# Peptides against a protein of PDB entry 3OGK, part 200

Target 1, 307 residues: chain A of PDB entry 3OGK
Amino acid sequence: ATPDRLSRRFPNLRSLKLKGKPRAAMFNLIPENWGGYVTPWVTEISNNLRQLKSVHFRRMIVSDLDLDRLAKARADDLETLKLDKCSGFTTDGLLSIVTHCRKIKTLLMEESSFSEKDGKWLHELAQHNTSLEVLNFYMTEFAKISPKDLETIARNCRSLVSVKVGDFEILELVGFFKAAANLEEFCGGSLNEDIGMPEKYMNLVFPRKLCRLGLSYMGPNEMPILFPFAAQIRKLDLLYALLETEDHCTLIQKCPNLEVLETRNVIGDRGLEVLAQYCKQLKRLRIERGADEQGMEDEEGLVSQRG

## One batch from the design tools (peptide; made by RFdiffusion4, then SolubleMPNN)

Design b1_p27_1_s3 (from b1_p27_1, 15 letters changed)
Fold by OpenDDE base, seed 1:
Structure b1_p27_1_s3 (fold): chain B 307 residues (1-307), chain A 27 residues (1-27)
Amino acid sequence: as target 1 above (307 residues)
Amino acid sequence: ELEPAGEEAKRKKKLDEKIAELKKKRA
């Protein structure tokens, strides 16, 4: 469909999802001649889609100008913006979004590539937003944002239920976790092993409703942090964990209510057997191949096609 | 031209390399 055809056919459209040429998606919603740029769509949104409150761009090129135009056109009517695996923007574009869209509920930039100029966008969000439900910049590299702003967001946004972040040191997020009383999902952070302090993370207090979790760089020494609430875990992201096959088996046995597991081939056939035995509520399993597994000669870490 | 697919592949590779490095450091 073309933007003009969409607005003419659906002038009251509330939700739009655009996918660039997907590696795997069957339906290219973008004409081949548009190269995956959002600009023509943002123009159409600004001019003709006055009821639009949810925008999802996946694998598209998004400029700061596009974000600024979208922000000003939709303002407080914009409830959801998802920049999913997008590129071409900077933190100035994000600043425009949070400045103009003060009632945004979902802000996602997961796996997007951008130029980081400063941390002002997160600070502005912290100072003015009270509506956030979902904040997701998972698998991004922000070095100039403050964990204090994340804590402020948690304090001010009572409906905040899902937060996914980049490489924040988990200990810097203690204040955030304390403030985020309704948080159900957390992914990201950084667990950094300290040989001199093996119990560095054992006193971490997670939000009481936390049931969807993925801690980056969690190894077997940090894994026990999950044990007090493992029975309430429904979703586990182990894609960036440092767990071996046996560690997977140990953790899975403690998660009888697990519904979604995302992990690597290191789970092995043994881990899959344990998963089948203990996780009877499992609905979705994602197994990815890691580059680190190509060198592991251990037969136990290979998921065979027999499962 | 920034192909999102190219950047996604680069990011995945970078993350995989980081995981591999951290595993080696902890072993």
Scores: peptide ipSAE 0.411, ipTM 0.839, DockQ to the pose 0.213
Fold by OpenDDE base, seed 3:
Structure b1_p27_1_s3 (fold): chain B 307 residues (1-307), chain A 27 residues (1-27)
Amino acid sequence: as target 1 above (307 residues)
Amino acid sequence: ELEPAGEEAKRKKKLDEKIAELKKKRA
């Protein structure tokens, strides 16, 4: 569809999702001139889609100017912005969004590529937003944002239910977890093993409603921090965990209410058997092949292509 | 030119490499 045709057909459109290049573009199978720029759509939103409150761009090129125009056009009417696997913007674009869209409920830039100028966007969000429900910058590389701003967001946004972050040291998020009383989902962070401090993470207090979880770099030594609430876990993201097959088996056995599992091929056939035995509520299973598994000669660590 | 799919592939590779490195370090 073209932007102009969309507005003409659906002048009262409230939600828009645009998809750019498919995954096949990773193999150079799609020409460069693919229409992956959001600019014409942002222009149309600004002019003709005045009821639009939710925007999802997936695998598109988004400039700071596009974000600024969108922000100013929709202002406090914008409830959802998802920059899913997008590129072309900087943190200035994010700053414009949070400055002008003070009632935004969902802000996502998961797996987006951007230039980081500063951490002002998160600070501005912390200072002015009380509506946020979902914040997701999972699998991004923010180095200039403050965990204190995340804590402030948690304190001010009582409806905050899902937060996914990059490589914050988990101990820096203690204040965040204490403040985020209604948090149901957390992904990301960084668990960093310290041989000199084996109990480094054992005193972590997670939000009481936490049931969807993915801690980055969680190994078998850190895994026990989940055991007190493993029975309430419904979703696990183990894509970036450091768990071997046996560790998967141990954890899965403790998660009888697991509905969604995302993991690597290291789960193996054995892990899948354990999963089938203990997780009767499982609805979705995602198994990714990791580069770390390409060298595993052990048959037990690979999911057989049987079926 | 900015290719979102290309960047996705690069990120995946980088993360996989980091995981592999960390596993090796902890072993």
Scores: peptide ipSAE 0.408, ipTM 0.835, DockQ to the pose 0.232
Fold by OpenDDE base, seed 5:
Structure b1_p27_1_s3 (fold): chain B 307 residues (1-307), chain A 27 residues (1-27)
Amino acid sequence: as target 1 above (307 residues)
Amino acid sequence: ELEPAGEEAKRKKKLDEKIAELKKKRA
């Protein structure tokens, strides 16, 4: 499809999702000259798609100039921006988005690759946005953003229901969790084992409505922090957890209302049996094989069937 | 030219390596 053909056919388009290179490109199965730049689309959005509220770019090349043009063209009419597995921009582009699109409800940059210049974009979002419902920079690397800005966002955005972040120390998010009274989903953070402080996370207070969760680097020592509310958990992302087969069994038994599980091959056939026994409401199961599981000779830790 | 798929693959590898490292440190 071409941008100009789209606008001519659908001048009142409210939602646009563009997919760039397919996943097969990861295996060098797609020619390099395929392109996938958003620039022509941003031009068309700016000129001819005046009712567009939602933009989703997946696996596309996005420049700061593209983001700046989009931001200025849509301003407070932009409710959703998803930069899903995109690349080519910096935090300056993000700053432009949050500066001009003050009523944005969904901002996603999950698995995007970018150059980090500063943390101003998150600060600006914290200072001016009260509409945010979904913030997602899961599986990204930010070193210059402040957990205090995340807390401010939680305090100011009463409709905030889903937040996925990078490698914030979980203890730095205590204020965020206290402020995020309506939060239903949280993914990311960083749990760091401390031999000298084995219970350092046991006093964490999570939002009361939290039911979709994925804590990065959660091991068996940290896992008990979930037990008080395990019965209300509906979705678990264990893809980046440090749980072995037995740990999976322990946690799964405590989550009888689990509907979605994402995990690694380490769950094993034993974990799958426990899952089938205790999680009668399970709707989706995703099992990934990571490089860390390459060479696990323990047959009990391997899943032969991928469902 | 920056290839989104190439960067995605690199990131996945980096995350897997980090998980592997952390598992070894906690064992």
Scores: peptide ipSAE 0.396, ipTM 0.835, DockQ to the pose 0.222; fails the geometry check
Fold by OpenDDE base, seed 2:
Structure b1_p27_1_s3 (fold): chain B 307 residues (1-307), chain A 27 residues (1-27)
Amino acid sequence: as target 1 above (307 residues)
Amino acid sequence: ELEPAGEEAKRKKKLDEKIAELKKKRA
């Protein structure tokens, strides 16, 4: 549908989700000249969609000007912004969003590509927001944001339940985890092995309600940090873990309430057997191929067509 | 192809390469 047709048909629209790659059936409904830009939609939102609270852009081009216009048009009425796999903006656009939309509950920029100018957007969010429930910049590269601002957000946002981050050293997030008392989901961070300090993560305290987890670069030496609460884990993201087949088996056996598993082919048929044996509540399984598996065509770590 | 799709593939590749590198260092 065109933006103008959408507003005329649905003037009271509260939630909008746009995908840059239309399904074949919708291809004729999107002008080719839009190139996946959000600009015409932001214009329509600003002018005619005054009840819009939730915006989700997936695989679209989003400029700082688009974000600024959206921020000013919706202000504190904007509850959800998802920039899912988007590109074309900078952290200035994010700053505009958090400056004007102070009651935002969900802010997502997962897998988005952007230019990082500074960390001011996260600082501004930390200083003024108390409504945040979901913060997700998973699989992004921020180098100028502060873990302290994330801690401040956790302290101030009592309804914060899901946080996904980029490559923060996990030890820098100790304060965040202590403050995030209601956190149920955490993904990202960076676990860095230190041969001189093998136990450096063993004293890490996670939020008591944590049940959805994905720690980046978690190896077998770090995996035991999950064991105290493994029985309450319902979702695991192991796509970026450094676990072998046997490590998967060990962890899975400790997670009898697992509902969702996302992992790599390294789980193997053996890991799938263990999963079937111990995880009777499993609802979803996702197995991806990794570049690390290209050399292991002949090893036990492949999921066969029988699994 | 929309520019975001190309960037997604690049990022996935970069992460996979980093995982492979880290596995080799820990082995």
Scores: peptide ipSAE 0.261, ipTM 0.810, DockQ to the pose 0.250

Design b1_p27_1_s4 (from b1_p27_1, 10 letters changed)
Fold by OpenDDE base, seed 2:
Structure b1_p27_1_s4 (fold): chain B 307 residues (1-307), chain A 27 residues (1-27)
Amino acid sequence: as target 1 above (307 residues)
Amino acid sequence: SLRPAGERAKRYERLEELIKKRKEEKA
């Protein structure tokens, strides 16, 4: 569809989702730069889609100019912006969004590739937003943003329920977790094992309502931090956990209310058996083949076709 | 295995490195 045709048919459109690249692009089967530019769509949004509150760009090229135009055109009417696996922008574009869209509720840039100039966008968001419900920059690389701004966001945004971040050291997020009283979902961070201080994470206090969790690089030594609230966990993302089959079994047994599990093939048939035994409310299971397939043909860690 | 592209690839690479490191430390 062309932007102009869309606006003519749906002048009162409130939500727009655009997909610029096929899923196959995720596997480097298609050049990274293959895909649609959002520019013509942003132009159309600015001119003709005056009721648009939600924009989702998936695998598209987005420039700072595009973001600036969108931000100014929709301003406080923009409730949702999702830059899902997008590229072509910098943190200046993000700054424009958060500067002009002060009532944004959902801001996502998960798996997007961008140039990081500074951390001002998150600071600006922290200083002026009180409406945020979902913040997601999962699987991104920010080095210039401050965990303190994330804490400020948590303090100011009473409706903040889901936060997914990049590789923040989890200990830097202690203040964030204390402030995020209504947080239900957290993904990302970085747990860094320290052989000299195995208990460094044991004093972490998670938000009381936390039930969807995906801690990156969590190993068996860190896993016990989940045990106090494991019974309330409904979703686990273990795709980037450092858990072996037995660790999976241990954790799963403690999560009887688990509804969604995402993990790698390392769960094995044994883990699946335990899952079936203890997690009677399971609705979705995703098993990804990845990092564990290197060389250890140990059959025990592989999910068989029979399972 | 087709490695995921982009940021996922980086995370998987780091994950692989960490797994390797842990295996070496346990050995």
Scores: peptide ipSAE 0.343, ipTM 0.826, DockQ to the pose 0.701; fails the geometry check
Fold by OpenDDE base, seed 3:
Structure b1_p27_1_s4 (fold): chain B 307 residues (1-307), chain A 27 residues (1-27)
Amino acid sequence: as target 1 above (307 residues)
Amino acid sequence: SLRPAGERAKRYERLEELIKKRKEEKA
């Protein structure tokens, strides 16, 4: 569809999702006039889609100027922005979004590629937003943002239910977890094993409603921190966990209400048997090949068994 | 600019390194 056709047909459009070309095409020299740029869409949004409150760009090129224009055009009417696997922007663009869209409820940059200039965008969000429900910069590399700002967001945003982050040390998020009383989903962080302090994470307190979880680099020594609430876990992301087959079996047995599991091939047939035995409510299983197999390139052999 | 594929790749690389390290420490 062209932007002009969309606005003409749907002048009262509230939600827009645009998908760029498949991932392989994003890496080729994209012609300037390629439909992968959000610019013409942002122009159309600004001029003609005045009721638009939700924008989802997937695998598109997004500039800071595009974000700035979108931010100013929609302002506090923008409730959702998802930059899903996008590229071309910097943290200045994010700053513009959070500065102008103070009522934003969902902000997602998952797997997006960007230039990080500073952490001001998260600070600005922390200082002014009280509406945030979903914050997701999973699979991104932010080095200049502060865990303290995340804590402030949790304190101020009472409807915050889902947070996915990059490689924050989990202990730096203790304050965040304490503040995020209504948090249901958390993904990311970094669990760093300390041989000299094996119980480093044992006293970690999670939000009481937490039921969707994906802790990065969680090993068998850290896994017991989940056991007190494993029965309430509905979704596990183990794609980046340091769990072997037997560890999977141990954890799965403790999660009888598991609905969604994402893991690697390391789960093995044994883990799948245990999963079938103990997780009768399982709705979705994603198994990725890689990381555990020495020398095999990440062939995206996503065996999604939809049960 | 790290491509989304690149970020995933980096995490897997780190994961592999950590797995290796843990195996070496347990041996």
Scores: peptide ipSAE 0.343, ipTM 0.820, DockQ to the pose 0.397; fails the geometry check
Fold by OpenDDE base, seed 4:
Structure b1_p27_1_s4 (fold): chain B 307 residues (1-307), chain A 27 residues (1-27)
Amino acid sequence: as target 1 above (307 residues)
Amino acid sequence: SLRPAGERAKRYERLEELIKKRKEEKA
C-alpha cells in the first residue's frame, strides 16, 4: 500500500500501524532502498490524515525530522506513538514529540536504536504531561535520563498503568513506585547483587495494583521481594532474570494466578511441570533459547522437544 | 542459539556476563 492510496481511501483514519521488513540481526544493516522509511507516511499523515490519533511504526527508519513533522502536525491530537524496534532518530526527535504532543497517552520506543544526546525528552515529558497511561522504553539504553523525572511522571499522570524502562537501578525507582499508585505493569530496571548487602532490595515497596512484572537481572536472592504479592501476579517476564530451574519452580508455585509467562529455556521440563500443576489460568507461555546454553554445563535446563 | 538482535542482544550479553560472574562467586 502507498501512503497516498491510504489517505484517499481512509481520510478519517484514527490508527495506523506500519511494519517494516524483517531486519537481519543488526539494526545497522538497513539498505537505503529497503522502503522502511517513515518519511513518506509522515508526509501523508501531516497533510491528509487529520484524524489520526495513533501511530505505530515497527522496524522502520525514523528520523528526527520525521518525528518533528509528525509532532507538529498532530500535536495534542496524537494519543499514541509507538516506535517499535525503530532506528534513525535521536533524543531530539523524542523531545519534539513530547514538546508538541502534550496529551500523549502512550509513548513506546521498545527495542529502538537511537543516538542519545541528553535526557531532556523525559524531563519535558515530566514537566508537561498529565495524560500518560503507558510509557515504554524497555530494552533501550538511556544513560542520561533521570529517575526523578520518572517519579514526576508518576506523580502527575494519575492514569499511568504501564511503565517499562531500561536498566535503572531499582532502588533509584523507590520514589517512582511510591508515586505510581495505579501502576499495573512494570518491566525493566536492574537488580544488582551486593554480596555485602544481601537484603538490599527486601524493603522495596511496589504499587498495590502491580500484576504484570519483569525485573531485569533478578536472582534467587532478590526473588523473595515478589512473594508478598506473588498471588496477584498475572504476567511475569523472566527473560532477563538470573533464575535457574529450581528458582523458576519456587516462584511459579507462588503465582497461582499467572496468565502469561515469558522465560528462557532454563525453566526446563521440571519448571514446565510445576507450571502446569500450579498455574491453571496460564494463557500464554513464551520460552526463548539463549544465554543459558552457553554458560550452563548442566544439561538439566533444556526443555525437551517432547513432540 | 539464535542470539537476539539489537538491544536484546546487549541485554543477553550482560545477562551472560552476570551469570558467569555469579557462578564464579559461588565457586
Scores: peptide ipSAE 0.343, ipTM 0.826, DockQ to the pose 0.572
Fold by OpenDDE base, seed 5:
Structure b1_p27_1_s4 (fold): chain B 307 residues (1-307), chain A 27 residues (1-27)
Amino acid sequence: as target 1 above (307 residues)
Amino acid sequence: SLRPAGERAKRYERLEELIKKRKEEKA
């Protein structure tokens, strides 16, 4: 479809999702330059799609200029922006979005590749937004943003229900978790093992409504922090956890209401048996291969193709 | 090995390093 044909047919369009065509890439390989440029679409949005409140770009090239034009054209009417696996922009583009779109409810840049100039975009979001429901920069590398701004967002955005972040030390998010009273979903962070202080995470207090969770780098020593509310967990992301097969079995037994599990091949046949035994409400199971293949000395961690 | 590209690749590399480190500490 061309941008011009879209606006002529649907002048009152409220939601637009554009997908860049994947080049013939190997399974789970994302090339650096996916799909097409969003520029002609942003131009069309700015000129002809005046009721558009939701924009989703998937695997497209997005420049700071594109983001700036979109931000100014839609302003407070923009409720959702998803930069899903996009590239070509910097944090200046994000700053423009949060500066002009002060009533944005969903901001996603999951798996996007960008140049980080500063942390101003998150600070600006913290200072001016009270509408945010979903914030997702999962699987991104932000080194210049402040966990204090995330806490401020939690305090100011009462409808904040889902937050997915990069590599924040989880202890730096204590204030965020205390403020995020309505949070139902959290993914990301970083759990760092400390041999000298094995219980450093045991006093971590999670939001009362938390039921969808994916803590990065969680090992067996940190896993017990979930046990007090494990029966409440409906979705669990273990793709980036440091759990072995037996650790999976231990955790799964504590989660009888689990509906969605995402994990690696390390769960093994034994983990799948335990899952079938204890998680009768399971609706979706995703098993990825890759990270454990170099480290799995023991054959027990491989999911058989027969299972 | 199905290695992800881009940002996923970096996460998987870090994960692999941490797995290796923890295995070495337990040995």
Scores: peptide ipSAE 0.337, ipTM 0.825, DockQ to the pose 0.599

